# Peptides against a protein of PDB entry 5KEZ: the designs that were tried, part 138

Target 1, 320 residues: chain A of PDB entry 5KEZ
Amino acid sequence: NVAIYNPFRPWWERYQPVSYKLCTRSGNEDEFRNMVTRCNNVGVRIYVDAVINHMCGNAVSAGTSSTCGSYFNPGSRDFPAVPYSGWDFNDGKCKTGSGDIENYNDATQVRDCRLTGLLDLALEKDYVRSKIAEYMNHLIDIGVAGFRLDASKHMWPGDIKAILDKLHNLNSNWFPAGSKPFIYQEVIDLGGEPIKSSDYFGNGRVTEFKYGAKLGTVIRKWNGEKMSYLKNWGEGWGFVPSDRALVFVDNHDNQRGHGAGGASILTFWDARLYKMAVGFMLAHPYGFTRVMSSYRWPRQFQNGNDVNDWVGPPNNNGVI

## One batch from the design tools (peptide; made by RFdiffusion4, then SolubleMPNN)

Design b2_p19_1_s4 (from b2_p19_1, 12 letters changed)
Fold by OpenDDE base, seed 3:
Structure b2_p19_1_s4 (fold): chain B 320 residues (1-320), chain A 19 residues (1-19)
Amino acid sequence: as target 1 above (320 residues)
Amino acid sequence: SAAEEQLKKYRERLRKLYQ
C-alpha cells in the first residue's frame, strides 16, 4: 500500500493499495506465512481484510512511496506491480462531475464512482476479477481461513460473486477437504439508502452496523432505551438474519465516527459501558461475533473533531 | 498539500459511514 508520512504512517494507509504484494508495515510475505502456519497449528484462524474495491487515492503522488517499494502512478492509473492500467478502472463509467461519489442515494454512483477519491476498479472485467482472485487465492493457499471484503457496499454483488467463484478451497493441511473461505462483507446499511445488506446475502455474511449503534444507545440509556427492550434483540430489532450477520460493538472506523451512529458506539474509551456491551454481545446468540482490539492514541479535539483520528497502532518508526 | 488532501478524504470517508 501507499506509505504515508504526513501524517506519519496513519492506519488508513493500509486501505490504499498499490499492489497485492504481501509486504507491508506488518512484515513481509515469509513472516506472514510463518504467522499463519503457527496460528493454524494451534487452532487460531486468520481472516484477511481484503481491499479489492479500489487502489490508492487519485491525488497521491506517483513514485515508489509504498510499503514494498512498488512503483505506482495514480494520475495515469498505472499500477505495474499488479498490473493495472487505465483500462481497469471505472473512470468512464462514473458520470459525476468530480469522478467521486456525490450522492449516496444513487446506487450506481456508490458502485461505479470513486470512494472519496480512491481509484475505483472495474470489477466487471474478468481481468480485474482474475487479478483479485489470484491475490486472494495466494492467501488461501498460504492457509488463511477467509476474508473481510472491505468496501463491499461499493461493489456490485454480482462482481463479488464472480470473484468468489474463482477462489480455491481452503488449504487441506488445516481445513477439511472442500472447505470454502469464510466471507463477510463490510456493508454499512443503517437504513435510508438504496443499497441494502440483503443485496449481499448471496456472497456471505454482512456486517450489521445497526448492532453496535443500537446496543450503544441502549447501554447508554439514550432516548429512554432500556435493557428490557433487548428481549427481542436481533431480527426483532430489524437486524439482518442471524446466519447472515457479523456483529460487533465497535470497529476501527466507527470508534472514530462523529455521526449519530458513531456517537452511540461504545469503545474502550468508555471502559465500563464497553465491557457491558461486549459481554452482552458474547452472551447473546445473535450473529457471528467479532471483538475489537484497539489502542489508545493522543486524541486532540478541535471543533468537535479529533485531529489525531489518523493515528495508527503502536509502532516502531512505522513498523508494527 | 497532498498529505492534507489525503487526510481530508479519510475524514470524509468516516463521516459518510454514519450520515
Scores: peptide ipSAE 0.053, ipTM 0.725, DockQ to the pose 0.522
Fold by OpenDDE base, seed 5:
Structure b2_p19_1_s4 (fold): chain B 320 residues (1-320), chain A 19 residues (1-19)
Amino acid sequence: as target 1 above (320 residues)
Amino acid sequence: SAAEEQLKKYRERLRKLYQ
């Protein structure tokens, strides 16, 4: 991914890829392979956060300022380490003046235009699908158990399906022959937008963001909510079917957010309430549970906003 | 600057998570 130095190595640089090389601040491919092997050998499975909707931001300077030193040029859409060129992006398909998503109530913009300037891959092209599948298959062959698909809302479900249909079975050294990768898709659906979580059920599980938002409201005793109302928790609260749900109390994004539903999110900053929420989540059978492991950063609020919401995990001069 | 633009885009992403 791109290396950003101002602010100094923010967490979100990880979501601006310039290649599919397994070479980041977390380590190189050999180190990753070693970790996957060690984890699998003790029954711990690895699920990769796969960023396949886009490459880096259009405003990033061309050069070799990336975690593996690969050259890239956002201006010309040149990513030779893949390789991608201008033919592999949706620049001509997006019809907004800026090339960015301007209206989230327009599903076509949400999927064909750039997410905040992130160069949008033409996932309708078999070439692009194949390059992504090769990346994911390499990870499968290493021994990962599945994937979180980042920014799934911004990809057409059919394009995702086409990629998934190219995937290998899981590595038989650790998984039964014929096992399929576990897929969960990041789809933010709190209502009010045309894209729905149900659009993606055919590809795998989806993130249920209503879970953490509503649970936070109940535990905080906001709006007269009571614990007794959790009697029909899950589908009874309008959540997706349990067998399609990936549930969580918080994630890296909503720890830093404060929009609609964001203020209710419980985090480790509210330790007691957070433990109550996590305990409830683990005790209740609804959905596939995910527990967050985060870090403390020096929050600095200005006008209600944390100006340090970009801060990444603890590091030594950029080295994790 | 490029850094300022990146920060702007980052904050825009955060706003769109829940709006």
Scores: peptide ipSAE 0.075, ipTM 0.736, DockQ to the pose 0.479
Fold by OpenDDE base, seed 4:
Structure b2_p19_1_s4 (fold): chain B 320 residues (1-320), chain A 19 residues (1-19)
Amino acid sequence: as target 1 above (320 residues)
Amino acid sequence: SAAEEQLKKYRERLRKLYQ
């Protein structure tokens, strides 16, 4: 991915890929293989956060400022390490003036235009699908158990399906023969927009963002909410079917947009309430649970926003 | 609504990714 130095190596640089090389702040491919093997050997499975909707931002400077030193040129849509070229992006398909998503009520824009400047891959193309599948298959062959698909809302479900159909079975060294990768898709569906979580049920599980939002409200006792109202927690609260839901109290994004005195989302900053929420989540059968493991950073709020929300995990001169 | 606020914050974060 792109190496960002201003601010200094933010966490979000990881979500601006320039290649599919397994060479990042976390280590190289050999180290990754070693980690996966060690984890699998003790029953810990690895699920990769796969960024396949886009490459890096269109305004990032061309060069070799990347975690694996690969050259890239956003201006010309040149990512030779893949390789991708201008033919592999939706520049011509997006019809907005800016090239970015301008109206989230337009599903076509949401899928075909750039997510805040991130170069949008033409996932309709078999070439692009195959390159992504090759990347994911490489990971599968290493021994990962599945994937979180980043920004799934911004990909057509059919394109995702086409990629998934190209995937290998899981590595039989650790998984039963014929096992398929576990797929969950990041889809933010809080209502009010045309794209629905249900659009993606055919590909795997989806993130249920209503879960943390509603649970936070209840635990905080906002709006007269009571714990007793959780009797029909899950589908009874309008959430997606349990077998399609990946649930969580907080994630890395809303953890940074919420905090003490903020919105409903509970985080480790509110330890007592957070423990209550996480405890409830783990005790309740609804959905596939995800527990957040995070870190503290020097928050600095300006106009209700943490200007240091970019801060990544503890690191040694950028190396995690 | 709280839901709208959450989405807004998410979008704001994404904007920062670009910048």
Scores: peptide ipSAE 0.036, ipTM 0.678, DockQ to the pose 0.075
Fold by OpenDDE base, seed 1:
Structure b2_p19_1_s4 (fold): chain B 320 residues (1-320), chain A 19 residues (1-19)
Amino acid sequence: as target 1 above (320 residues)
Amino acid sequence: SAAEEQLKKYRERLRKLYQ
């Protein structure tokens, strides 16, 4: 991914890829392979956060300022490490004046235009689908068990399916023959927009952002909410079907107030309430559960906003 | 609305990507 130095190596630089090389501040490919092997050997499976909707931002400076030193040029849409070129992006397909999504009530814009400047891959092209599948298959061959598909809301479900149809079975060294990768898709659907979580049910599970938002409200006892109201928690609360839901109390975005859920989201900063929420989530049978593991950072609130919400995970090993 | 609030926050996050 791009190396951002202002601010200094923020967490979100990881979501601006310039290649599909396994070479980031998290480690290199050998280290990743080692981790996957060790985890699989004790029954711990790995699911990769796959950023496949886009490459880096169009405003990032061209050059070799990336975690693996690969050259890239956002201006010319040149990502030779893949390779991608100008033919592989939706620049001509997006009809907005800015090239960015301007109207989130227009599903076509949401999927064909740039997500706030992030260069939008032309997932309709078999070439692009194949490059992504190659990346994911490499991970599958290493031994990962599945994927979180980042920004799935911004991809056509059919394009996602086309990519998934190219995926190999899981590595038979650790998984039964014929096993398919576990897929869950990040779709932010709090209602009121044309794109629905149900659009993506055919590809795998979807993130249920209503879960953390509503649970936070209940645990906080907002608006007279009571724990007893959780008797029909899950589908009874209007959530997606249990077998399609991936549920969580918080994620990296909304623990920083940058996503769905608003102020109701509970995080480790609210330790007692957070433990209650996580405990309830793990005890309740609804959905596939995900527990957040985060880190502390020096929060500095100005006008209600944490100006240090960019701070990335700690790194003390000199990894670029 | 909840959707509008979500979009606002999401956009705020994304704006930071280019600072």
Scores: peptide ipSAE 0.035, ipTM 0.691, DockQ to the pose 0.077

Design b2_p19_2_s1 (from b2_p19_2, 9 letters changed)
Fold by OpenDDE base, seed 1:
Order: structure tokens, then sequence, then C-alpha cells
Structure b2_p19_2_s1 (fold): chain B 320 residues (1-320), chain A 19 residues (1-19)
């Protein structure tokens, strides 16, 4: 991914890829293989956060300022390490003046235009689908068990399906023959927009962002909410079917207070309430549960906003 | 603003500073 130095190596640089090389501040491919092997050998499975909707920001300077030193040129849409070119992006398909998503009530913009300036891949093209599938299959060969598909809301479900259809079975060294990768898709659906979580049920599980948002309000006792109201927690609260739900109390985005769910989201900063929420989630049978493992950063609030919400995870392994 | 727009607002602001 791109190496951002202002601010210094923020968490979000990881979501601006310039190649599919396994070479980031988290380590190199050999180190990743080692980790996957060790985890699999003790029954711990690995699911990769796969960024396949886009490459890096359109305004990032061209050059070799990346975690693996690969050259890239956002201006010309040149990513030779893949390789991608100008033909592999939705620049001509997006009809907005800026090239960015301008109206989230327009599903076509949401899927064909750039998310916050991130160069939007033309996932309708078989070439692009194949390059992504090659990346994911490489990970499957290493021994991962599945994937979180980042920014799935911004991809057409059919394009995702086309990529998934190219995936190999899981590595038979650790998984039963014929096992398929576990797929869950990040879709922010809090209602009121044309794109629905149900659009993606055919591809795998979907993140249920209403879960953490509503649980937060209940545990915080906002708006007269009571724990007793959780008797029909799950589908009874209007959530997606349990067998399609990936549930969580918080994620890296809404942990920083500006994501889906807003101020209701409970995090480790609210230790007591957070433990209650996580405990409830783990005890309740609804959905597939995900527990957050995060880190502290020096929060500094100015006008209600944490100006240090960019701070990335601790890193001292010498990888630039 | 939609919930989705708010989700990415801060990220957009950060990217704008890099441009």
Amino acid sequence: as target 1 above (320 residues)
Amino acid sequence: MSAAEKQYQKYREMLAKLN
C-alpha cells in the first residue's frame, strides 16, 4: 500500500493498495505464511481483510513511496506491480463531475464512482476479476480460511460473485477436501439507502452494523431502552437473518466515533459497558460473532472530534 | 447526509489534506 507520512503512517494507509504483494508494515509474505501455518496447526483460522474495490487515492503522488517499494502512478492509473492500467478503472463509467460518489441515494454512483477519491476498479472486466482472484487464491494456497471483503457496498454483487466463482478450494493440508472459503462482506446498511444488505446474501455473510449501534443504545440506556427489550434480539429487531449476519460491537472505523452507529458505539474506552456488550454478544446465539482487538492511541478532542483518530497500530519491526 | 456519507466523512477530510 501507499506509505503516508503526513500524518505519520496512519491506519488508513492500509486501505490504499498499489499492489497485491504481501509486503506491508505487518510483515512480508514469509512471515505471513509462518503465522498462518502456526495458527492453522492449533485450530485458529485466518480470514484476510481483502481490499479489492479500489486502489490508492487519485491524488497520491506517483513514485515508489509504498510499503514494498513498488512503483505506481495514480494520475495515469498505472499500477505495474499488478499490472493495472487506465483501462481497469471506472473513470469513464462514473458520471459525477468530481469522479467521486456524490449521492449515496444513487446506487450506480455508489458502485461506479470513487469512494473518497480511491481509484475505483472496473470489476466488470474479467481481467480485473482474474487479478483479484489470483491474489485471493494465493492467500488460499497459503492457508487462509476466508475473507472479509472491504467496501462490498461499493461493488456490484454480481461482480463479487464472478470473483468468488474463480476461487479455489481451501488448502487440504488443514481443511477438508472441497472446503470453500468463508466470505463475509462489509456492507453498511442502516436503512434509508437503495443498496441493501440482502443484495449480497448470495455471496456470503454480511456485516450487521445495526447490531453494535442498537446494542450500544440499549446498554447506555438511551431513549428509554432496557435490557429486557433484548428478549427478541436479532431478527426481531429487524436485523438480517442470523445465518447471514456477521456481528460485532465495534470495528476500526466506528471505534473512532465517526463511523456507522455514531456515538452509541461501545468501545474499549468505555471498558465496563464494552465488556457487558461483548459478553452479551458472545452469549447470544444470533449471527457469527467477531471480537475486536485494537490498541490505545493518544486521543485529543477538538470541537468534539479526535484529531488523532488517524494513529495507526504500534509498529517496531523495522518495516518502513 | 446519509449514514454511509458520515461513515467516510472523516476519511475524506484526511485524504483532502494529503492532496
Scores: peptide ipSAE 0.040, ipTM 0.732, DockQ to the pose 0.099
Fold by OpenDDE base, seed 5:
Structure b2_p19_2_s1 (fold): chain B 320 residues (1-320), chain A 19 residues (1-19)
Amino acid sequence: as target 1 above (320 residues)
Amino acid sequence: MSAAEKQYQKYREMLAKLN
């Protein structure tokens, strides 16, 4: 991915890929392979956050400022380390003046235009699908158990399916023969928009962002809500079917106050209430649970906004 | 703003600093 030094190595640089090389602030491919092996050997499985909707931002300067030194040029859509060129992006399909998503009530814009300036891959092309599948298959062959698909809302479900249909079975050194990768898709659906979580049920599980948002309001006792109302928690609250849901109290985005669910989201900064929420989630049978492991950073609020929300995990001169 | 718009608002602001 791109290496950004102003601010110094922010967390969000990780979501701006310039190649599919396993060479990042977390380590190189050999180190990753070693970790996966050691984890699998003791029954701990690895799931990769796969960024396959887009490459880096269109405003990033061309050059070799990347975690593995690969050259890239956003202006010409040149990513030779893949390789991708201008033919592999949706610039011609997006009809907005800016080239970015401007109206989230237009499903075509949401899928075919750039997410916050991130160069949008043409996932309708078999070439692009194959390059992504090769990346994911390499990880499968290393021994990962599955994937979180980042920004799934911004990809056509059929394109995702086409990629998934190209995937290998899991590595038989650790998994039963014929096992398929575990897939869960990040889809932000709090209602009011044309794209629905149910559009993606055919590809795997989906994130249920209503879970953390509503649980937060209940535990905070906002809007007169009571713990007793949790009697029919799950589908009774309008959530997706349990067997399609991945549930969580918080994630990296809404820990920083700008994610789905708004101020209702509970985080480790609200220690007592957060423990209550996590405890409830783990005790209740609804959905597949994900527990957040995060870190403290030096928050500095100006006009209600944390100016240090870019801060990444503890590191040694940029190396995690 | 939609939930998705809020999700990426701060990220957009950060990207704008790269210009």
Scores: peptide ipSAE 0.042, ipTM 0.740, DockQ to the pose 0.098
Fold by OpenDDE base, seed 4:
Structure b2_p19_2_s1 (fold): chain B 320 residues (1-320), chain A 19 residues (1-19)
Amino acid sequence: as target 1 above (320 residues)
Amino acid sequence: MSAAEKQYQKYREMLAKLN
């Protein structure tokens, strides 16, 4: 991915890929392979946060300032390390003046235009699908158990399916023969927009962002909510079917005061309430649970916003 | 704009930092 130095190596640089090489702030491919092996050997499975909707931001300077040293040129859509070229992006397909998503009530824009400047890959192209599949298959062959598909809302479900159909079975060294990768898709569906989480049920599980938002409200006793109201928690609260849901109390986005749930989201900053929420989540059978493991950072609030929300995990001069 | 949409707007604003 792109190496960002202003601010200094933010967490979100990870979501600006310039290649599918497995060398990042976290280590190189050999180190990754070693980790996966060690984890699998003790029954800990690895799920990769796969950024396949886009490449880096269109405004990033061309050069070799990347975690693997790969050259890239966002301006010309040149990512030779893949390789991608101008033919592999939705620039011509997006009809907005800016090239960015301007109206989230337009599903076509949401999927064909750039997510806040991130170069949008033309996933309709078999070439692009194949390059992504190759990347994911390499990970599968290494021994990962599945994937979180980042920004799935911004990809056509059919394109995702086409990629998934190209995926190998899981590595039989650790998984039963014929095992399929576990897929969960990040889709923010809080209602009010045309794209629905149900659009993606065919590809795998979907993040249920209403879960943390509603649970936070209840635990905080906002709006007269009571724990007893959780009696029909799950589908009874309008959430997606349990077998399609990946649930969580917080994620990295809303932990920083942004994203679905707003101020209702409970985080480790509210330790007591957070433990209650996580405990409830783990005790309740609804959905596939995800527990957040995060870190403290020096928060600095200005006008209600943490100006240091970019701060990444503890590191040694940028190396995690 | 619904409350949910307002919350999502904050998410979009955060994503703008990626560019």
Scores: peptide ipSAE 0.027, ipTM 0.703, DockQ to the pose 0.071
Fold by OpenDDE base, seed 2:
Structure b2_p19_2_s1 (fold): chain B 320 residues (1-320), chain A 19 residues (1-19)
Amino acid sequence: as target 1 above (320 residues)
Amino acid sequence: MSAAEKQYQKYREMLAKLN
């Protein structure tokens, strides 16, 4: 991915890929393979956060400032380490003036235009699908158990399906023969927009963002909410079917929210209430649960905004 | 606006509608 030094190695640089090489701040491919092996040997499975909707931001400077040293040029859509070129992006397909998503009520914009400037891959092309599948298959062959698909809302479900259909079975050294990778898709569906979580049920589980949002309001006792109202928690609250849901109290994004934007979300900053929420989630038989492991950072609020929301995980001079 | 803020801006907007 892109190496950002201003601010110094932010967490979000990880979501701006320039290649599919397994060279990151976390280590090289050999170290990753070693970690996967050690984890699998003790029954801990690895799921990769796969960023396949896009490459890096269109405004990032060209050069070799990347975690694996690969050259890239966002301006010309040149990612030779893959390789991708201008033919592999949706620049000509997106019809907005800016090239970015401008109207989230237009499903075609949401999927064909750039997410906040991130260069949008032409996932309709078999070449692009194959390059992504090769990346994911390499991980599968190493021994990962599945994937979180980042920004799934911004990809056509059919394109995702086409990629998934190219995937290998899981590594038989650790998984039963014929096992398929576990897939969960990040889809932010809080209602009111044309793209629905149900559009993606055919590909695997989906994130249920209503879960943490609503649970937060209840545990905080906002608007007269009571714990007793959780009697029909799950589908009874309008959530997706349990067998399609991946649920969580918080994630890396909403830990960095503020004010009205996600104020209900409980995080470790509210330790007591957070423990209650996580405990409830683990005890209640709805969805596939995900527990957050995070870190503290020096928050500094200015006009309601944390100016340090970019801070990444604990590191040694940029090395994790 | 930072890159991080841009990344979760839409998410924050949607959450605000629920509150």
Scores: peptide ipSAE 0.041, ipTM 0.737, DockQ to the pose 0.284

